Peptides against a protein of PDB entry 4N78. Designs and how they scored, part 232

Target 1, 186 residues: chain A of PDB entry 4N78
Amino acid sequence: HFQVICRLLGYQGIAVVMEELLKVVKSLLQGTILQYVKTLMEVMPKICRLPRHEYGSPGILEFFHHQLKDIVEYAELKTVCFQNLREVGNAILFCLLIEQSLSLEEVCDLLHAAPFQNILPRVHVKEGERLDAKMKRLESKYAPLHLVPLIERLGTPQQIAIAREGDLLTKERLCCGLSMFEVILT
Target 2, 155 residues: chain B of PDB entry 4N78
Amino acid sequence: MAELQMLLEEEIPGGRRALFDSYTNLERVADYCENNYIQSADKQRALEETKAYTTQSLASVAYLINTLANNVLQMLDIQASQLRRMESSINHISQTVDIHKEKVARREIGILTTNKNTSRTHKIIAPANLERPVRYIRKPIDYTILDDIGHGVKW

## One batch from the design tools (peptide; made by RFdiffusion4, then SolubleMPNN)

Design b2_p24_1_s3 (from b2_p24_1, 10 letters changed)
Fold by OpenDDE base, seed 4:
Structure b2_p24_1_s3 (fold): chain B 186 residues (1-186), chain C 155 residues (1-155), chain A 24 residues (1-24)
Amino acid sequence: as target 1 above (186 residues)
Amino acid sequence: as target 2 above (155 residues)
Amino acid sequence: TADEILEQYRERLNGKFPNFTVPP
């Protein structure tokens, strides 16, 4: 599904969606979640010392339950705050999945363009064949498909310019070194 | 452009008119030949005259048709060439626009991206001992074990 | 011969043939 979304939206559409999601996340974080966090901080015990290990796991749990009783009893925490946190989580996951899907599409595009851009796949050398010889054969095989050199030879100056720009755009993909998800996490 | 205009406005219409006139003239020639043959005491001479007119008429009509056809073909060739040039221009513009749109789109999405911190590829110090490539005997991974877990939510 | 007629016809087609004469 995300692949289809990526294909349909393209870079621009994805950018718009991501921007809007970021706005939503920001709004949730700075608004409702922040307010709840502030409220929770006010009701949190000022001194919550680690209980002695001697109380065992049940005792420690009871201790924390008692210390956090007011927080646990705060009904709005479950209904509103957690819902907002879920929304934030969903937004983050959505962004991650979109980026992953986009990366896959970009990789596919690069793979399809590779024969035309003098990008040769790493050839598995069978035992006994020299890698260099095989690579040369491959280069020779795909040499006629090199689009930019072909157009440079046969095309008009305008066509050459377009071909070069197209080649550059094809090579410069986000998956090569850029991450959107890291920006979302900052 | 001048040649195409001449073909469209003068040569082709002129050729069509000539052909039409030829049709009318052929009827006259036929009538004449028929009457001449009937009225002539010398049937052999009349026949020869008819043969001459027929040959001339046929040749003339053939010429007119050929000329007209060639003019039409020339016109079509010129038009085809013009269309090809126009197509090329449109394609160029379209490609330019597409490239521009793509650049804009990339800028927009680029704002939302950061460089992947390629963590310092710790020089994977290739362990000095290149252990001999253990022939990875591709043991067929029995994926049947995963059959029970993967309720394939087609996401 | 038919061939001679065809050849003459071809020669004529390659030339500017005047409009055929309409008998008076």
Scores: peptide ipSAE 0.026, ipTM 0.651, DockQ to the pose 0.006
Fold by OpenDDE base, seed 1:
Structure b2_p24_1_s3 (fold): chain B 186 residues (1-186), chain C 155 residues (1-155), chain A 24 residues (1-24)
Amino acid sequence: as target 1 above (186 residues)
Amino acid sequence: as target 2 above (155 residues)
Amino acid sequence: TADEILEQYRERLNGKFPNFTVPP
């Protein structure tokens, strides 16, 4: 599903969606969640001493339950605050999955473009073959597919310019060194 | 462009007119030949004259048709070439626009990105000074320190 | 005679005769 979304939206659509999600997350964090956190901080017991270990685990749990009873019983916390936190979590997960899917699509595009851009994969050399000879054969095999040199030789100046720009855009991808998710986490 | 205009406005219409005139003239030639043959005392001469006119007329008509056909074909070729050029231009513009849109999109998404921190695996250089493993002396947790904090409910 | 006529026709076609003479 995320792959399809990435394909349909492209960079522009993904950017728009991500921006809107960031706005929503920011609004939730600075608005409702912040207000609840402030309220909770005010209601938090000022002095929470560790109970004696002699009370055992059940007694200690009951002690903390009693200390936090007002917070736990705050109905709005469960209904509104936790829901907002869930929404934030979902937004983060969505961003992560979109970035991952986009990266996969970009890698696939790079792989498909590679033969046309003189990017040859490192071929696994079987033990008896010289790596250099095999690489030369591959280079020779794919040499006619080099798009930019071909267009530079046969094309008009305008076509050459477009080909170069297209080549550059094909090579430059987010997956090569950029992360959206890291920005979302900051 | 000038050649196409000349073909469309002058050569092809002119050729069509010439062909039409030739049709009318052929009727005149036919009438003449028929009358000449009937009226002539020398039928053999009249027949030869008719053959000459027939050959000339057919040759001329064939030439006119061929010329007209070639002009039409040339016109079509020029038009086809113009259409191809136009298509190429449109494609070029379309590609330019697409590239521009892509650049804009990339700028927009780029604002939402940061460089991947390649976690330089800092080789945790083990500090050369092997701090002697501080023998974890299990200091018995003196729980008596907590004795003064708990107000035990006396039952 | 037929071959001669065809040959004359070919020669005239090659000679680019655009017009034929209308007898008076």
Scores: peptide ipSAE 0.027, ipTM 0.630, DockQ to the pose 0.005
Fold by OpenDDE base, seed 3:
Structure b2_p24_1_s3 (fold): chain B 186 residues (1-186), chain C 155 residues (1-155), chain A 24 residues (1-24)
Amino acid sequence: as target 1 above (186 residues)
Amino acid sequence: as target 2 above (155 residues)
Amino acid sequence: TADEILEQYRERLNGKFPNFTVPP
């Protein structure tokens, strides 16, 4: 699904969606969540000592439940605050998944473009074959597919310019060194 | 442009008119030949004359048709060439616009990106035990996993 | 003959003679 979304939106659409999500997240964090956190901090027990391990897991849980009774019973926390946190979480996950999907698409594009850009994969050399000979054969095989040199030879100046720009745009992808998700986390 | 205009406005219409006129003229020739044959005392001569007129008229009509056809073909070729030029121009503009849009899009998304910190400096805390450096055997990235994504270039 | 017609056609084509003589 995310791959389809990436394909449909493209860079422009993804950027717009990401920006809007960031705004929403910011609004949620600085608004409702912050207010609830402040309120929770006020009602939080000032001194909460770790119960003795001797109480066992149930006793410890009961202890904390008692200490946090006021927080747990705060109805608005469940209805509003947790919902907002879920929304933030979903937004973050969405961004992550979009980035991952986009990266996959970009890699695919690079792979598809590679033969046309004189980017040859490292051929698995079977035992006994000279890597150099195989690479030379591969180069010779794909030489006619080199788009930019071909257009430079046969095309108009305008076509050459477009081809070069297209080539550059094809080579330069986010997956090569950029991350959106890191920005979202900051 | 001048050639196309000449073809459209003069040569082709002129050729069509000439062909139409030839139809009328052929009828006259036929009538003449018929009457001449009937009235002539020398039927053989009249027949030869008829043959001559027939041959001449057929040749002329063939010429007219051929000329007209060639002119039409030439016109079409010129028009096709013009269309190709227009198409090329449109394509160029379209490509330029697309590239521009892509650049804009990339700038916009670029604002939302940061450089991947290669700092996965996992401090290889050298475990105290000098375990033999596992030779990082660069397993060739098997890109076959991507074969199912898109038009799989079978490498 | 067909050959004669073709030859005359060729001659006319080469001579760019578009019209035929209309008898009086």
Scores: peptide ipSAE 0.028, ipTM 0.626, DockQ to the pose 0.006; fails the geometry check
Fold by OpenDDE base, seed 5:
Structure b2_p24_1_s3 (fold): chain B 186 residues (1-186), chain C 155 residues (1-155), chain A 24 residues (1-24)
Amino acid sequence: as target 1 above (186 residues)
Amino acid sequence: as target 2 above (155 residues)
Amino acid sequence: TADEILEQYRERLNGKFPNFTVPP
């Protein structure tokens, strides 16, 4: 599903969705969640000491239950605050999955474009084969597929310009060194 | 443009008219040859004259058909060339627009990106020195501080 | 001969003979 979404939206669509999600997350964090956190901080015991281990597990549990009684009884915390936190979590996960899917698509595009851009895969040299000879053969095999040089030789100036721009756009991808998810987490 | 216009407006219609006229003329030639052969005392001469007219008329009609056909083909070639030029122009514009849109899209998404920090995952060097468990000085939890916060039922 | 007629035809096709003489 995320792959389909990435293909459908493209860079522009993904950018718009990410921007809107960031706004939503920001709104949730700075608005409702912040207010609940402030309220919780006000009702939190100022001094919550660790109970003595001598009270045993039941006593410790009862102690914390007593200390947090007011928080547990705050009905809006479960219904509203936790729901908002879930929404934030879902948004973050969505962004992560979109970025991962986009990266996969970009890598696939790069791989498909590689033969046309004089990017040759490292050939696994079997034992006894000369790497240089194999590479030369590979270069010779793919030389006719080099799109930009081909267009530069046969194309119009306008076609050459478009081909160069297209080549640049193909090479410059987000997966090469950029992360959106890191921006979302900050 | 001028050549195409001449072909469409003058040469092709003119050629069609010429062929139509030739049809009428061929009928006249045929009638003449038939009558001439019947009426002539010298049948050999009449036959030779008929052969001459037949050769001339066939050659002329063939020329007219060939000329017309060539003009039509030329017209079609010019039109095809014009269409190809238009297609090329449209494709160029389309590609330019697509590239521009892609650049805009990439700028937009680029604003939402940061450089991947190849942070060397510093091996969390397990602190060698197990910090001696700080002797948990069990300060007695004074529970009396909680007495004032709970609406406890005064028993 | 048929060959002579064909040759004359070819020669005339190489020339610009758009019209033929209509006998009176």
Scores: peptide ipSAE 0.028, ipTM 0.625, DockQ to the pose 0.005

Design b2_p24_1_s4 (from b2_p24_1, 8 letters changed)
Fold by OpenDDE base, seed 2:
Structure b2_p24_1_s4 (fold): chain B 186 residues (1-186), chain C 155 residues (1-155), chain A 24 residues (1-24)
Amino acid sequence: as target 1 above (186 residues)
Amino acid sequence: as target 2 above (155 residues)
Amino acid sequence: VAEEILEQYRERLNGKFPVFTVPP
């Protein structure tokens, strides 16, 4: 599903969606969630001492339940605050999944474009074969597929310009060194 | 453009008219040959004359058809070339627009991106000295020592 | 084939333009 969304929206659509999500997340964090956190901080017990180990796990749990009774019974916390936190979480996850899907798509595009751009995979050299000889052979095999040099030889000036720009756009992908998710986390 | 216009407006219509006129003339020639053969005392001469006119007529028609066909072919070639040029131009414009749109989109999404700090994968140098897993000698923890510590609820 | 036929007709016409002359 996310792959389809990425394909459908493209870079522009993804950017718009992410910007809007960031705005929503920011609004939730700075608005309702912050207000609830402040309220919760006000009602938090000022002194919460560790209960004695002698009470066992159930006793300790009851102690903390008692200390946090007012918080647990705060109905709006569950209905509003937790819902907002869920929305924030979903938004973050959505952004992550979109980025991952986009990265996969871009990687696939790069893999498909690689033979045409003189980017050859490192051949697993079996024991005993010279790496250099194999690479040269591979380069020779794919040399006729180099698109930009081919167009430079056969194409019109306009075609050459377009090919160069297209080549550049193909090489410059987000997956090569950019992350959107890191921006979301900051 | 001028050549195509000349072909469309003058040469091809002119060739078609000439061919039509030739048809009319052929009928007249045929009638003449028939009458000449009937009226002529020298039938052999009349036949030779008919053969000559027939050959001339066929040659003329063939020439007219060939000229017309060549003009039509030339017209089609010019039109095909023009269409190809137009297609190429449209494609170039389309590609340019697409590239521009892509660049704009990339700028927009780029604002939302940061460089991946490729944290140097610290080669987790596996500490060479695999500390031999200290054989946890499971000394049976004698829990009886704890029997004296805490008021165990006697059952 | 068409070109060969045309060439044969041209040779027979001895360079004269094939004009339909209606005999009077």
Scores: peptide ipSAE 0.013, ipTM 0.684, DockQ to the pose 0.005; fails the geometry check
Fold by OpenDDE base, seed 1:
Structure b2_p24_1_s4 (fold): chain B 186 residues (1-186), chain C 155 residues (1-155), chain A 24 residues (1-24)
Amino acid sequence: as target 1 above (186 residues)
Amino acid sequence: as target 2 above (155 residues)
Amino acid sequence: VAEEILEQYRERLNGKFPVFTVPP
């Protein structure tokens, strides 16, 4: 599903969605959640000491439950605050999944483009064969597919310019070193 | 462009007119030959003259048709070439626009990105000194240290 | 194979993203 979304939206659509999500998250964090956190901080017991271990686990649990009872029973916390936190969580997860899906798509594009851009995988040479010879053969095999040099040789200046731009757009991908998710976490 | 214009405005219309005129002339020649044959005392000579005129007329018509056909073909080729050039130009513009749009989109998403801190996977340089595999001497965990901590039931 | 190709692309870009990042 996310892959389809990424394909349909493209960079522009993803950017718009991400921006809107960031706005929503920011609004939730700075608004309702912040207010609830402040309120909770005010209601938090000033002194919450660890009860004596002699009371056992049930007694300790009851103690903390009693200390936090007013907070836990605060109905608005459960309904509004938790819902907002859930929304924030969902937004973060959504962003993560979109980025992952986009990265996969970009990697696939790069893989398909690689032969045309003189990017060849290192061939696993079996022990007895000269790595250099195999690599040379591979290079020779794919040399005619090098798009930019081919166009530079045969194309018009305008075609060359377009080819170079296209080459740049093909090579430059987010997966090569950029992250959106890190920005979101910030 | 000049050649196409000449073909469209002068050569092809001229060829059509010439062909039409030739048709009219052929009728006149035919009438002449018929009358000449009827009036001539030497029918054989008249027939030979008719044959000559017929051959000449057919040759002229054939020439006119061929010339006209070639001109039409040339016109079509030039037009096809012009269309191809136009298509190429449109395609170029379209590609340029698409590239531009893509760049804009990428810049827009780019502002939402940061460089991945590639944690330099410190190549854990295996310390050159292979620390002798310290024989994992299973030192029995002496739990007796915990004996003094808690009211353990003395068995 | 994918990782290797990706690494080669990374190396060629050398951390520069002229399209995504507007040079200051």
Scores: peptide ipSAE 0.399, ipTM 0.796, DockQ to the pose 0.700; fails the geometry check
Fold by OpenDDE base, seed 4:
Structure b2_p24_1_s4 (fold): chain B 186 residues (1-186), chain C 155 residues (1-155), chain A 24 residues (1-24)
Amino acid sequence: as target 1 above (186 residues)
Amino acid sequence: as target 2 above (155 residues)
Amino acid sequence: VAEEILEQYRERLNGKFPVFTVPP
């Protein structure tokens, strides 16, 4: 489903959707969630020391439960906060999944474009064969498919320009070193 | 353009008219030959004349058809060439527009991107000394020592 | 194979993304 969404929206559509999601997330974080966090901070015990190990795990758990009882009770009463957090979480997950799907699509595109752009996979060298010889053979095999050099030789200036731009657009993909998700997390 | 115009406006219509006129003329020639054969005392001569007229008429029609056909073919070739040129131009424009749109889109999404910090994959320098896998003899951790700490349910 | 191809593309770009990041 996300792959289809990525294909349908393209870069522009994805950008618009992500921008809007970021706005929504920002609004939720700076608004309701912040208010709840501030309130929760006010009710937090000022001194919460690690209980002595002598109380054992159950005792420690009970201690913390008691210390946080008011907070837990307050949080449970405020369903709106959890809903907002869920929305934020969903938005983040959505962005992540879109980015992953887009990356997969881009990788596939790059794989398909590779033979035309002089990008060749490393050949598994069988025992006894020289890697260099195989690579040269492979290069020779795909040399006629190099699109930009071919067009530079046979094409019009306009075609050459378009080919170069197309080549750049093909090569430059987000999956090559850019991340949107990191921006969302900051 | 001038050649195409001449073909469309003059040569092809002219050829069609000529062919039509030829049809009418052939009918007249046929009538003449028939009447001449009936009225002529020398039927052999009349027959020879008819053969001559028939051959001439066929040759004329064939010539007209051939000329017209060639003109039509030439017209079509010129038109096909024009269409190819137009297609090329349209494709060029379309590609230019698409590239531009793509660049705009990429700039928009680019604002939302940052460089991935390629964490220096610290070459895990495989420590040269493969420490012999110390046979971790999993000594059973005797958890009984913990039985004295807290309300452990003595099973 | 995909990773190798991707790495080659990365190397060619050399961390530069003129279309995505360079303001017009």
Scores: peptide ipSAE 0.378, ipTM 0.789, DockQ to the pose 0.700
Fold by OpenDDE base, seed 3:
Structure b2_p24_1_s4 (fold): chain B 186 residues (1-186), chain C 155 residues (1-155), chain A 24 residues (1-24)
Amino acid sequence: as target 1 above (186 residues)
Amino acid sequence: as target 2 above (155 residues)
Amino acid sequence: VAEEILEQYRERLNGKFPVFTVPP
């Protein structure tokens, strides 16, 4: 589903969606969530010591439940605050999944473009074959597919310019070193 | 442009008119030959004359048709060339626009991106013992061993 | 193969993204 969304929206659409999501997240964090956090901080027990290990897991849980009773009983926390937190979480996850899907798509594009841009995978050399010879053969095989040099030789100046720009656009992908998710987390 | 215009406005219409006129003339020639044969005392001579006129008429019509056909072909070639040039121009513009749109889109999304900190935080835990820096011979990790692990996508 | 190709692209770009990032 996310792959389809990425394909449909493209770079621009993804950017718009992410910007809007960031706005929503910011609004939720700075608004309702912040208010609830402040309120919670006020009702938090000032001194909460770790109960003795002797109480066991159930006793410790009960202890914390008792200490946080006022917080747990705060009905608005469950209905509004947690919902907002879920929304924030969903937005973040959505951004992550979009980025991952986009990265996959970009990688696929790069893989398809690689032979046309003189990017060749290292051939697995079987024992006894010279790597250099195989690579040279591979290079010779794909040399006619090098698009930019081909157009530079046969094309008009306008075509050459377009080819160079296209080459740049093909080579420059987010997956090559850019992250959107890191920006979302800051 | 001048050549195409001449073909469209002068040569082809002129050729069509000439061909039409030749049809009328052929009818007249046929009538003449028929009458000449009937009236001539020397029918053999009249027949030879008719043959000559027929050959000449056929030759003239063939010439007119050939000329007209060549002119039409030439016209079509010129038009085809013009269309190809127009197509090329449109394609160029379209590509330029697409590239521009793509650049704009990429800049827009780029604002939302940061460089991946390749935190190769290899915590070089300095081994307490100054063991000789084993020259990390980057053995190319043959990841092909992992090619069979997962959804079979030959990465 | 994909990782290798990606790495080659990454190396060629050398951390420069002239289209995505407007040089300040």
Scores: peptide ipSAE 0.394, ipTM 0.794, DockQ to the pose 0.690; fails the geometry check

